# Designs tried in a protein design run: peptides against a protein of PDB entry 9GMZ. Part 93

Target 1, 343 residues: chain A of PDB entry 9GMZ
Amino acid sequence: TGFPLELLTRPATERLAYFENYTVAHPRLKEVYEILMRTIAEPAGASFIFVYGASGVGKTTLRLRVEQKLTELALPKLESDRARVPVVGIEAIAPESRYFNWKEYYTRALITLEEPLIDHKFDYGVRGISRDNFGKINVESKVVAPALRRALENALIHRHPDVFFVDEAQHFGKVASGYKLQDQLDCLKSLANMTGILHCLLGTYELLTFRNLSGQLSRRSVDIHFRRYCADSPEDVQAFKSVLLTFQQHLPLAETPNLVDHWEYFYERTLGCIGTLKDWLKRVLSDALDREATTITLKDLQKRALSVAQCQKMFKEIQEGERQLSETEADVQNLRSALGLGA

## One batch from the design tools (peptide; made by RFdiffusion4, then SolubleMPNN)

Design b2_p14_1_s3 (from b2_p14_1, 8 letters changed)
Fold by OpenDDE base, seed 3:
Structure b2_p14_1_s3 (fold): chain B 343 residues (1-343), chain A 14 residues (1-14)
Amino acid sequence: as target 1 above (343 residues)
Amino acid sequence: SAALEAFIQPPPDE
């Protein structure tokens, strides 16, 4: 099954939007999705979930699919409980300054919580938080970060989301001192504890640094590794080829491009990261649609590929993350062996 | 729903 053929008669914007909204199911995404959904349903006293993996592995896609599913599952209850929000998801912004902007974080979280529920006024108990004529939250400049935190705590308690997602959570770690990173984790821990809301942090392997700094969070956290596909695994290569096959069928072009025959080149320039692959294909599709092209060629792909230097940098970051995890796994095995627990 | 299953369709087994 491919794209709807009717798209060939539609504007380039609709054709591009179709591909942008299209998600290929692939084994690693499905596995991580199932683990994450199970963990959200049965957190077993966990306050945090860490989802880590390579940049461009597809963490944002995972989040959006979980958000969609949690919303779908909540719909019957939302009809009776209009105060409830099933899920909330924000993206952490890299601070322009060496200081994390908690005021901005709390403001964005509040806006995101209230955006689906425009019709229901919530009193945050904080002066200077109001709704505009469109029901959007307006925060006056005089409102300080501690007041916004209390407003967010109250909103999270009132809205009772099953999970609070923070995407690109490695941006918390870009603070110039390990001390400030600890303080940020303690702030997040306090927010989770005060609200009783499960937090899921999605990010790169830089999130492992967060886990190691907070020995107390480790006891109340679940880790989920979102792995890339590896070229040394025949099963992973087959899964990657199957993803390429699916993408080529879902590119809304008059002639189906042969992406699968170029799988090694796609792997070289994506490192087995499906998000990176999708973003590459989006750029190439956009260029093809702008030219009213009937298909995508290897030259079109090459024009929008990541440079070898970019791939080498990304690969080094991946190898460091994979190494840290492998060392941790070895340490666990060594501990088990030392305890007389079989391997 | 069939639509969500379509988005989570495993790669076709060759």
Scores: peptide ipSAE 0.008, ipTM 0.438, DockQ to the pose 0.124
Fold by OpenDDE base, seed 5:
Structure b2_p14_1_s3 (fold): chain B 343 residues (1-343), chain A 14 residues (1-14)
Amino acid sequence: as target 1 above (343 residues)
Amino acid sequence: SAALEAFIQPPPDE
């Protein structure tokens, strides 16, 4: 159970692409995947799903796997309804300015939803939105954000995806001075309500700020915590070691490196985040392939590791997020006790 | 577990 040995005769680009496309089915990813798939199938009147966790925990990997599954499950229905798009996923872009760019968001969402291969091309009644000869959406610079929003609302209604994914959704929290974060939430809530499409926001623990701002969103949202592996849990340590063993077997090198013996160093520099681990190993693999090396050494790992200062910063952000969640759980328990509801 | 593993690995091109 490892990489195809034929890769050892292939170009470095193919070896690197194999590792990039490889996904470890680790316990936390499995758990969150099952919860997310169930929630999408049976939203029970929810308009939002929040998936939050540490940067580099693997949220983008989760999204891509769910998108693939929803597409596969929709194939039989797409034969009868050629207008339907089963799922749409975008990444919210960090604005160059301090302010979230809604125009760019709506443009990217519309371009992603209106793929060139869709047979049923709709006119959304917005001047300055056209398709080129290849069916690609072109948005003129003169088109304003409210017009793009109406076009996206119409597109979402006509295409009727099972879910609309927004990755890096903490970027919605980047508001101008004098604007309220509440206005951004009301904008998202309005889009979900007007379209009837379930929205899934994936992001860092900064998404917890959205939970605290609107008691109305909390009634229409499902929360999914994508936890990292914790060194204080023997089960989590064993799961993390098992991930290292799996990556060790799937590095397309002539000699299998011993990653598991260095598990403490990998944990120190990833904080139990599997995405951070994969990105680190990808960089080290690229360097090894460029040198035609037979294996990866500890020195090669050290060269591409995050600095202690970077890890300390990330760990503070994680601790703050985990603390806020623990306090929320305690507050719920205190509220239940105060209401005379048993523990 | 096996169904999720089969889904996470693209089926080998047969």
Scores: peptide ipSAE 0.008, ipTM 0.452, DockQ to the pose 0.121
Fold by OpenDDE base, seed 2:
Formats: C-alpha cells, sequence, structure tokens
Structure b2_p14_1_s3 (fold): chain B 343 residues (1-343), chain A 14 residues (1-14)
C-alpha cells in the first residue's frame, strides 16, 4: 500500500511531514526492536544496554519507536500512577570543550523527566530548581553538577521509567584520556545503580571503546549490534531493494519514481544505512515539492547525494567498527577454548 | 553513472 492519495491535494508541508513521519519496518530494524523491547522487559540484572552501529543506520528511529511503544504499554498504569514516566530519552551533545558537560546533561535529563503536563510534582530537595507558571523546570546558574545529579537521582527514583535512553552516546567518549573515559563510565554506572533505572546508550561504533574499558560494565551490559545491509549478502541486497520499493511507494508525488532499478547507486551513497537513505530522499522530496514537480529525477538525487569522499570516510569508520566486533568475537572463542569449553 | 540516467524520466520539457 502506498501513501494516501489525498496528500496530492494537500500543501507541500503536509506531504513532506507524511514522508518524514513514515517509518519503513525493515528486517534489521525489526530484529533490533524486538531484542531491545525484550531486554527492557527482562533486563536480567543488566544496568546498561549498548546499541551500536554505523552513523545513519537508524538508531534514532529505533529509539523513538521503542519510546512510543513503552508509552502505549504504560498508559493503563499511568492512569493509576500519575507520578510515573514510562520512558525518558535524551540526546548527548558533543562537548564544546574536551570535557563532557555533566551540568548540562543533568539539566536536560531533569527537564525531559519533568514534562509540564505531568500532574504530580515533587520537591527535588535542591535549592535553585523551580517550576515556572507552566510547570516547566527552571535551573538557576548557581546550581552545581553534584546537586543536579542528586535531583536527577531523586527524579528517576520517583518517576521510575522502564528505561533511560541516551542517543549519540559516543560523545561521552570524546575525553582526551582513557582515565577520564573510565571516570565518565563509572559516573553513569553509579547513576544507574543508585536509581535502579536501566540505561540504554545508543551510538556509533565508538561505543565499543566503552565496553572494553570497564570489565564491570561488561558484566552488567547487554550488547545490540544494529548492522547495516551488506552488498555481499544476497539477502541483505534483497532487503535493501525492498526498502527502496517501500520508499518509492510512500513518496507523495503524482508519479511514482523507480528507485529500485538504481539500487546500486543508492547503496554506493548510503553504504546500506537506511537512515542515510531516508534523509537523502527527504531532501530530494523537499526540492521536488518546492518546484511543484510530479516526480523526482536522477539530477535531483545527484544534487542531494553524499559525495564520494564523504562515503569513503564513512566506509572506513564502518570497516574499523566491524573489524573490532569481529576481533571481540574471536577473543570470546579463544577464551572458551582456553577454558576447555568446546567451540 | 550510465545505468542511473535511463530510468528517472527527464523532467517534461516545459
Amino acid sequence: as target 1 above (343 residues)
Amino acid sequence: SAALEAFIQPPPDE
């Protein structure tokens, strides 16, 4: 089934919004979604979930779909427990300095937890945290990071979310020394342990460095690899073509473009990353709608494609991440063999 | 390059 044909009579803004909000339920997204939902429901003593994969693989889409589903599942309980928040999700910001801004992180987390529409308000026990007339949290500049941490711990305990999401979590790793990275991980681990709240960190393959640095996090973490589609796998190529077919059916244009016949070019410029593909098609659709075009052309695709140099850089980063994972799998097998456990 | 040119219909000549 394609887009609703009534969209062709709607403003360009509504047509673009339809495509932006549309999610292709592709095999890798479904697989990771099911693993993540099951792990959140049954964490088995885990304090962390790591979701890692290429930039533009679709991690943010995964997060948003899980947040929606957890909210839907919690609705019956939220009627009786109006203090509860089912899920919290934030995006980590790249630090302007070589140091992660914990004050900003805690402030953003508090603001997200204490959405104005939550009926039941509580005292944080911290001076300089207030609510405005609309119930929005205001944090005074004088409030220090340790006080904000205590406020966040209290808020997480009181609101008791099923999971706390941190997107772009590789930004915690941009610290100049391995020791400082360990300190950041110990801080996150302490927050998870003190609150009893499961944390899910989503990010690039740079998150693998976090797992290797803390032998204690490895014991309390679940790992989820969100893989791209690979051109050397016939099944992955077929899945990628199926995604292109679905997108061409959901572009709200008068004439359906044929994207599938150009699958190799789409693969070359996305590296099998569906988020990158969607963002590309969104830009091309926007340009087509601005021109009142009936369809999209190759020239339109080429104008908005990533450069070959950008793709080569991204591919090197992917290959390094995939290599590190393969080495980790080999290390597990070597450890099993050394323990006298069969392969 | 060449295989891509064929299928995306040129814009109708205005």
Scores: peptide ipSAE 0.000, ipTM 0.282, DockQ to the pose 0.015
Fold by OpenDDE base, seed 4:
Structure b2_p14_1_s3 (fold): chain B 343 residues (1-343), chain A 14 residues (1-14)
Amino acid sequence: as target 1 above (343 residues)
Amino acid sequence: SAALEAFIQPPPDE
């Protein structure tokens, strides 16, 4: 079944919003979703979950779907426990400076954690944190990072989310020295330990650096690799073609474009990353709707495609990440063999 | 979520 045909009579804004909100349930997304949901339900003493994969693989879509599901599952309990927030999700911002801005991180986390719908005024125990008449948190500029950390610790303890999501978490790794990165990891570890809240860090393969730096975090972490589709796998190619077929059926246009016939070109310009594909199609759909076009052409696709140079850069970053993971898997097998455990 | 339960239909056999 494709898009609702009634959308063809609706404004361009509603047609675009339909496609933006549409999620293809592709095999890799489903697999990672099930692993992540199971791990959140049964963390088995883990304090961290690392979800890593290529830029544009769909990590933000995964996060949003898990947040939605955790909220739905919590609804019956939220009626009795009005202080509880089922899930918190933030995106880490790339620092403008060489150092991660912890003050900004804590402020954004507090603002996201304390939605206006929570009737219970929480006392953060920190002067200069207030709620406005609409329940929105205001943090005064005079509030220092250690005070904001304490406020966040108290808020996380009080609200008891099942998980705290940090998207684009590789931005924690943007520090001038390995020592400063260790201090940041120790800060995150301390926050998770002090609150008892499970943290899920989603990011690029740069998150592997976090895994390798802390042998203590590795013992209390679950790793989830969100793989792209690979052109050397017939099954992955078939899954990618199936995603293209689904997207072409869900583009709210009068004439269904044939995306599947151009699968190699879509693969070349997305590297098997479904998020990159969706963002590309969204841009092309927006252009088509602005022109009142009946369909999408190859020329329309080419106009909004990533350049070959961009794809080459992204592919190099992916290959380096996949190499590091393959080396780690080989090291595990070698360790098992050396321990007399069958490989 | 109904969206994640939808099996992607295989592409038509070429």
Scores: peptide ipSAE 0.006, ipTM 0.458, DockQ to the pose 0.072

Design b2_p14_1_s4 (from b2_p14_1, 9 letters changed)
Fold by OpenDDE base, seed 2:
Structure b2_p14_1_s4 (fold): chain B 343 residues (1-343), chain A 14 residues (1-14)
Amino acid sequence: as target 1 above (343 residues)
Amino acid sequence: DEALRAFIQPPEDE
């Protein structure tokens, strides 16, 4: 089934919002979703989940779908436990400086934990943290990072979310000269251990560097690789074409555009990343709606495509990440052989 | 395919 036909009579803003909110349930997203949901339900002593993949593969979409599902599943329990928050999700910010801003991270996490509509309010035990008349948290500038950490620990213990999500988590790897990336890992590990809350870090392949530096995190972490679609796999090509078919059916235009016949061009300019594809189509749809166009054309697509230079840069980053994962698999086989367990 | 190459060329800035 395509988009609701009544959208054709609605304002451009509603038509665009429909497409923005639409999610294609493609095979890789479904696979990673099922693994992630299962791991959250049964962490088996894990304190961390790492979800890594190419920029634009759809990690944010994955997070939002899991957050929605965890919230839905928790609704019956929230009636009896008015203090509980089912899930917390934040995006890590790239530091303006050469070091990660922990004060800002703790502040954003605290603000996200405090749903204004939650009936049960508690004292954070930290001076300079207050609530406004709308129940929003205000953190005074004088509050130091160690105090904010204690407040976050108390809030996480009290609210007891099933998981704490951090999107764009590769930004934890941004350390000033003379600081060790290990110190950032130890800080996150300590937060997870002190609260007993499962942390899920979503990010690019730069998370592999973060993951490999902590042998201790390695023992208490689950790794989930969110792969792109590869053109050398017939199954992946078919899945990518099916995504294009679904998107063309869900573009709220009077005439259904032919995206599938141009699948190679879409693949070339997205590298098999569905998030990149959706963002491209959103830009093109916005332009078409502004012109009151009945469909989108190839010229419309070309106008909003990533440049070849951008695609080449993205592809190099993907190849480096995929190479690092392949080396890790080879290292496991070498270790097994050295232990006499066979290849 | 010549058709694919025509797709890859950035629009000439007129």
Scores: peptide ipSAE 0.000, ipTM 0.319, DockQ to the pose 0.014; fails the geometry check
Fold by OpenDDE base, seed 4:
Structure b2_p14_1_s4 (fold): chain B 343 residues (1-343), chain A 14 residues (1-14)
Amino acid sequence: as target 1 above (343 residues)
Amino acid sequence: DEALRAFIQPPEDE
């Protein structure tokens, strides 16, 4: 089943919005989704979930789909518990400075927790945090990071989400000279412990550095690897072609483009990352709609493709991350052998 | 890089 044919008579904005909101349920996304949903439902004493994978693999899409599902599942309970927020999701911002801005992080988290539809105003216990008449949080510039942390702890306890998502969490690794990355992890651990809220950190392979730094975090964390599709796997190639087939059927154009015949070019410029593929197709679709084109051509694709130099850089980063994971698997086998456990 | 090309190119179906 393709896109709704009535979209061909709709404005370009509606056609683009359809594709933007469309999610291909590809095998890796389904697998990670199921693991993540199960882990959130039964954390088994875990305080953290780490979801790591290549940039553009689809981590933000995963987060949004889980947030939607958790919200749907919570709806019957929210009628009785009007103070509860089922899920909170934020994106960590890359600091302009050499250090992570905790003040900004806490402020963004507070703003996200305070949906205007929540009638229950609670006191944050911090001077300089107020709600406007529209229920929006205002944080005065004089409010310091430790006070914002206490406000966030109180808000998380009061709203009691099933999970707190932090996307682009590798930005916690941006530490100023002389500071330890361990201090950042201890701050996150303390927040999770004080609130009793499960934290899910989504990010690049740079999150693997966090896993190795704290043996205490490792004991209370679940790791989920969101893999890209690899060209050396026939099954992964077939899955990638199937994604292309699905996308070509869901591009709201008068003539269905043949994306599958160009699968190698799509793989070359996405490295098997479905998020990168979707973003590319979105740009190309936008251009096609602006020109009132009936289809997408190879020339249209080439105009919006990542450069070879960009792909080479991204691939080096992926290879380093995949190498670190393979070494970890070998280390587990070596540890088992050293413990006298069969391989 | 030859290594990049070798990894991105599916093995030729022999």
Scores: peptide ipSAE 0.000, ipTM 0.308, DockQ to the pose 0.018
Fold by OpenDDE base, seed 3:
Structure b2_p14_1_s4 (fold): chain B 343 residues (1-343), chain A 14 residues (1-14)
Amino acid sequence: as target 1 above (343 residues)
Amino acid sequence: DEALRAFIQPPEDE
């Protein structure tokens, strides 16, 4: 089934919004979704989940789908427990300074957790935290990071989300010193331990640095690799073509564009990353709608494609991440062999 | 699979 044909008579904004909100089901997304949902349901003493993969692989889409599903599953319980929040998700900000802004992190987490629609408004015992006329949390500039941490700890305990998501979590690693990175990991670990709330960090392969730096986090973490599609795998190529076919059917244009015949070009400029593909198609769709075009052409695609230089840079980052994982897998196999454990 | 698409799609606003 394609897009609703009624969209062709709707404003460009609605047509674009339809495509933006549309999610293609694909094998890698399904696999990671199922693993993540199972791990959230049964963390088995884990305090952290690390979801890592290439930029634009679809981690944000994964998060949003899990958040939606957890909310849906919690609805019957929310009727009886009005204090509960089923899930909380934030995006980590790249630090402007050499120091991670914990005050901002705690503030954003608290604001996200304390949705205005929550009936049970708790006083977290911190002066300078209030609600505005819309019920949104307001934090006065005088409130220090330790006080915000205590407020967030109390909020997490009282709201008891099934998971706390941090998207773009590689930004924690951009701290100039290994010492500061360790301190950040220890702070996150402490927050998870004090609240009993499972944390899920989603990010690029730079998250592997967190795995390597904290042997203690490694013991209490579950790793989930969100892989791209590889051109050397016939199954992956078929899955990628199927995604292209689905996208071409869901572009709200009068004439269905032929994306599948250009699959190699799409692969070259996305590296098998479905998020990158979707974002590219969004840009092209926006341009087409602005021109009141009936379809998308190869020239339209070329105009909004990532440059070869951008793709080469992204590919080097992917290769480095995949190499690190392959080396780790080899090390595990070597250890197992040395222990007399079969392959 | 249609079931998988339905599972991953946002609920249609009824």
Scores: peptide ipSAE 0.006, ipTM 0.373, DockQ to the pose 0.105
Fold by OpenDDE base, seed 5:
Structure b2_p14_1_s4 (fold): chain B 343 residues (1-343), chain A 14 residues (1-14)
Amino acid sequence: as target 1 above (343 residues)
Amino acid sequence: DEALRAFIQPPEDE
């Protein structure tokens, strides 16, 4: 089934919004979704989940779909527990400085936890945290990071989400020294332990550096690799073509564009990353709608494609991440062999 | 896969 045909009579803004909100179900997304949902339901003493993969693989889409499902599943319980928030999701921001801004992180987390629509208002016991007339949290500039942390700990305990999501979590690793990186990890670990709330960090392969730094985190973490589609796998190529077929059916244009015939070009410029593909198609759709075009052409695609230089840079980053994971798998096999466990 | 869509997409409010 394609897009609702009624969209062809709707404004360009509605057509674009439809495509933006549309999610293609694909094998890698399903696999990671199922693993993540199972891990959240049965964390088995884990304090962290790490979801890592290429930039543009679809981690944000995964997060949003899990947040939606957890919210849906919690609805019956929210009627009896009006203080509960089923799930919290934030995006970590790249620091302007060489140091991660914990004050900003705690502030954003508090604002997200304390949406105005929550009936049960909580007192954080921190001076300089207030609510405006609309119930929105306001944090005064004078409030220090340790006070914000305590407020967040209390809020997380009181709201008791099933999971706390942090997207773009590689930004925690943007510190000037390895020692400072360890301090950041210990801070996150302490927050998870003090609140009893499961934390899920989503990010690039730079998250692998966190895995290697703390043998204690490794014991209390679950790792989920969100893989891209690889052109050397016939099954992955077929899955990628199927995604293109689905997208071409869900572009709200009068004439269905033939994206599948250009699959190699799409693969070349997305590296098998479905998020990158969706963002590309969104830009092209926006241009087509602005021109009141009936379809998308190869020229329209070429105009909004990532440059070869951008793709080469992204591919090097992916190859390094995939190499590190392959080495880890080999190390596990070597360890098993050394322990007398069959390979 | 329509079954996968039904699982990941919120039910369309009919």
Scores: peptide ipSAE 0.007, ipTM 0.390, DockQ to the pose 0.130; fails the geometry check

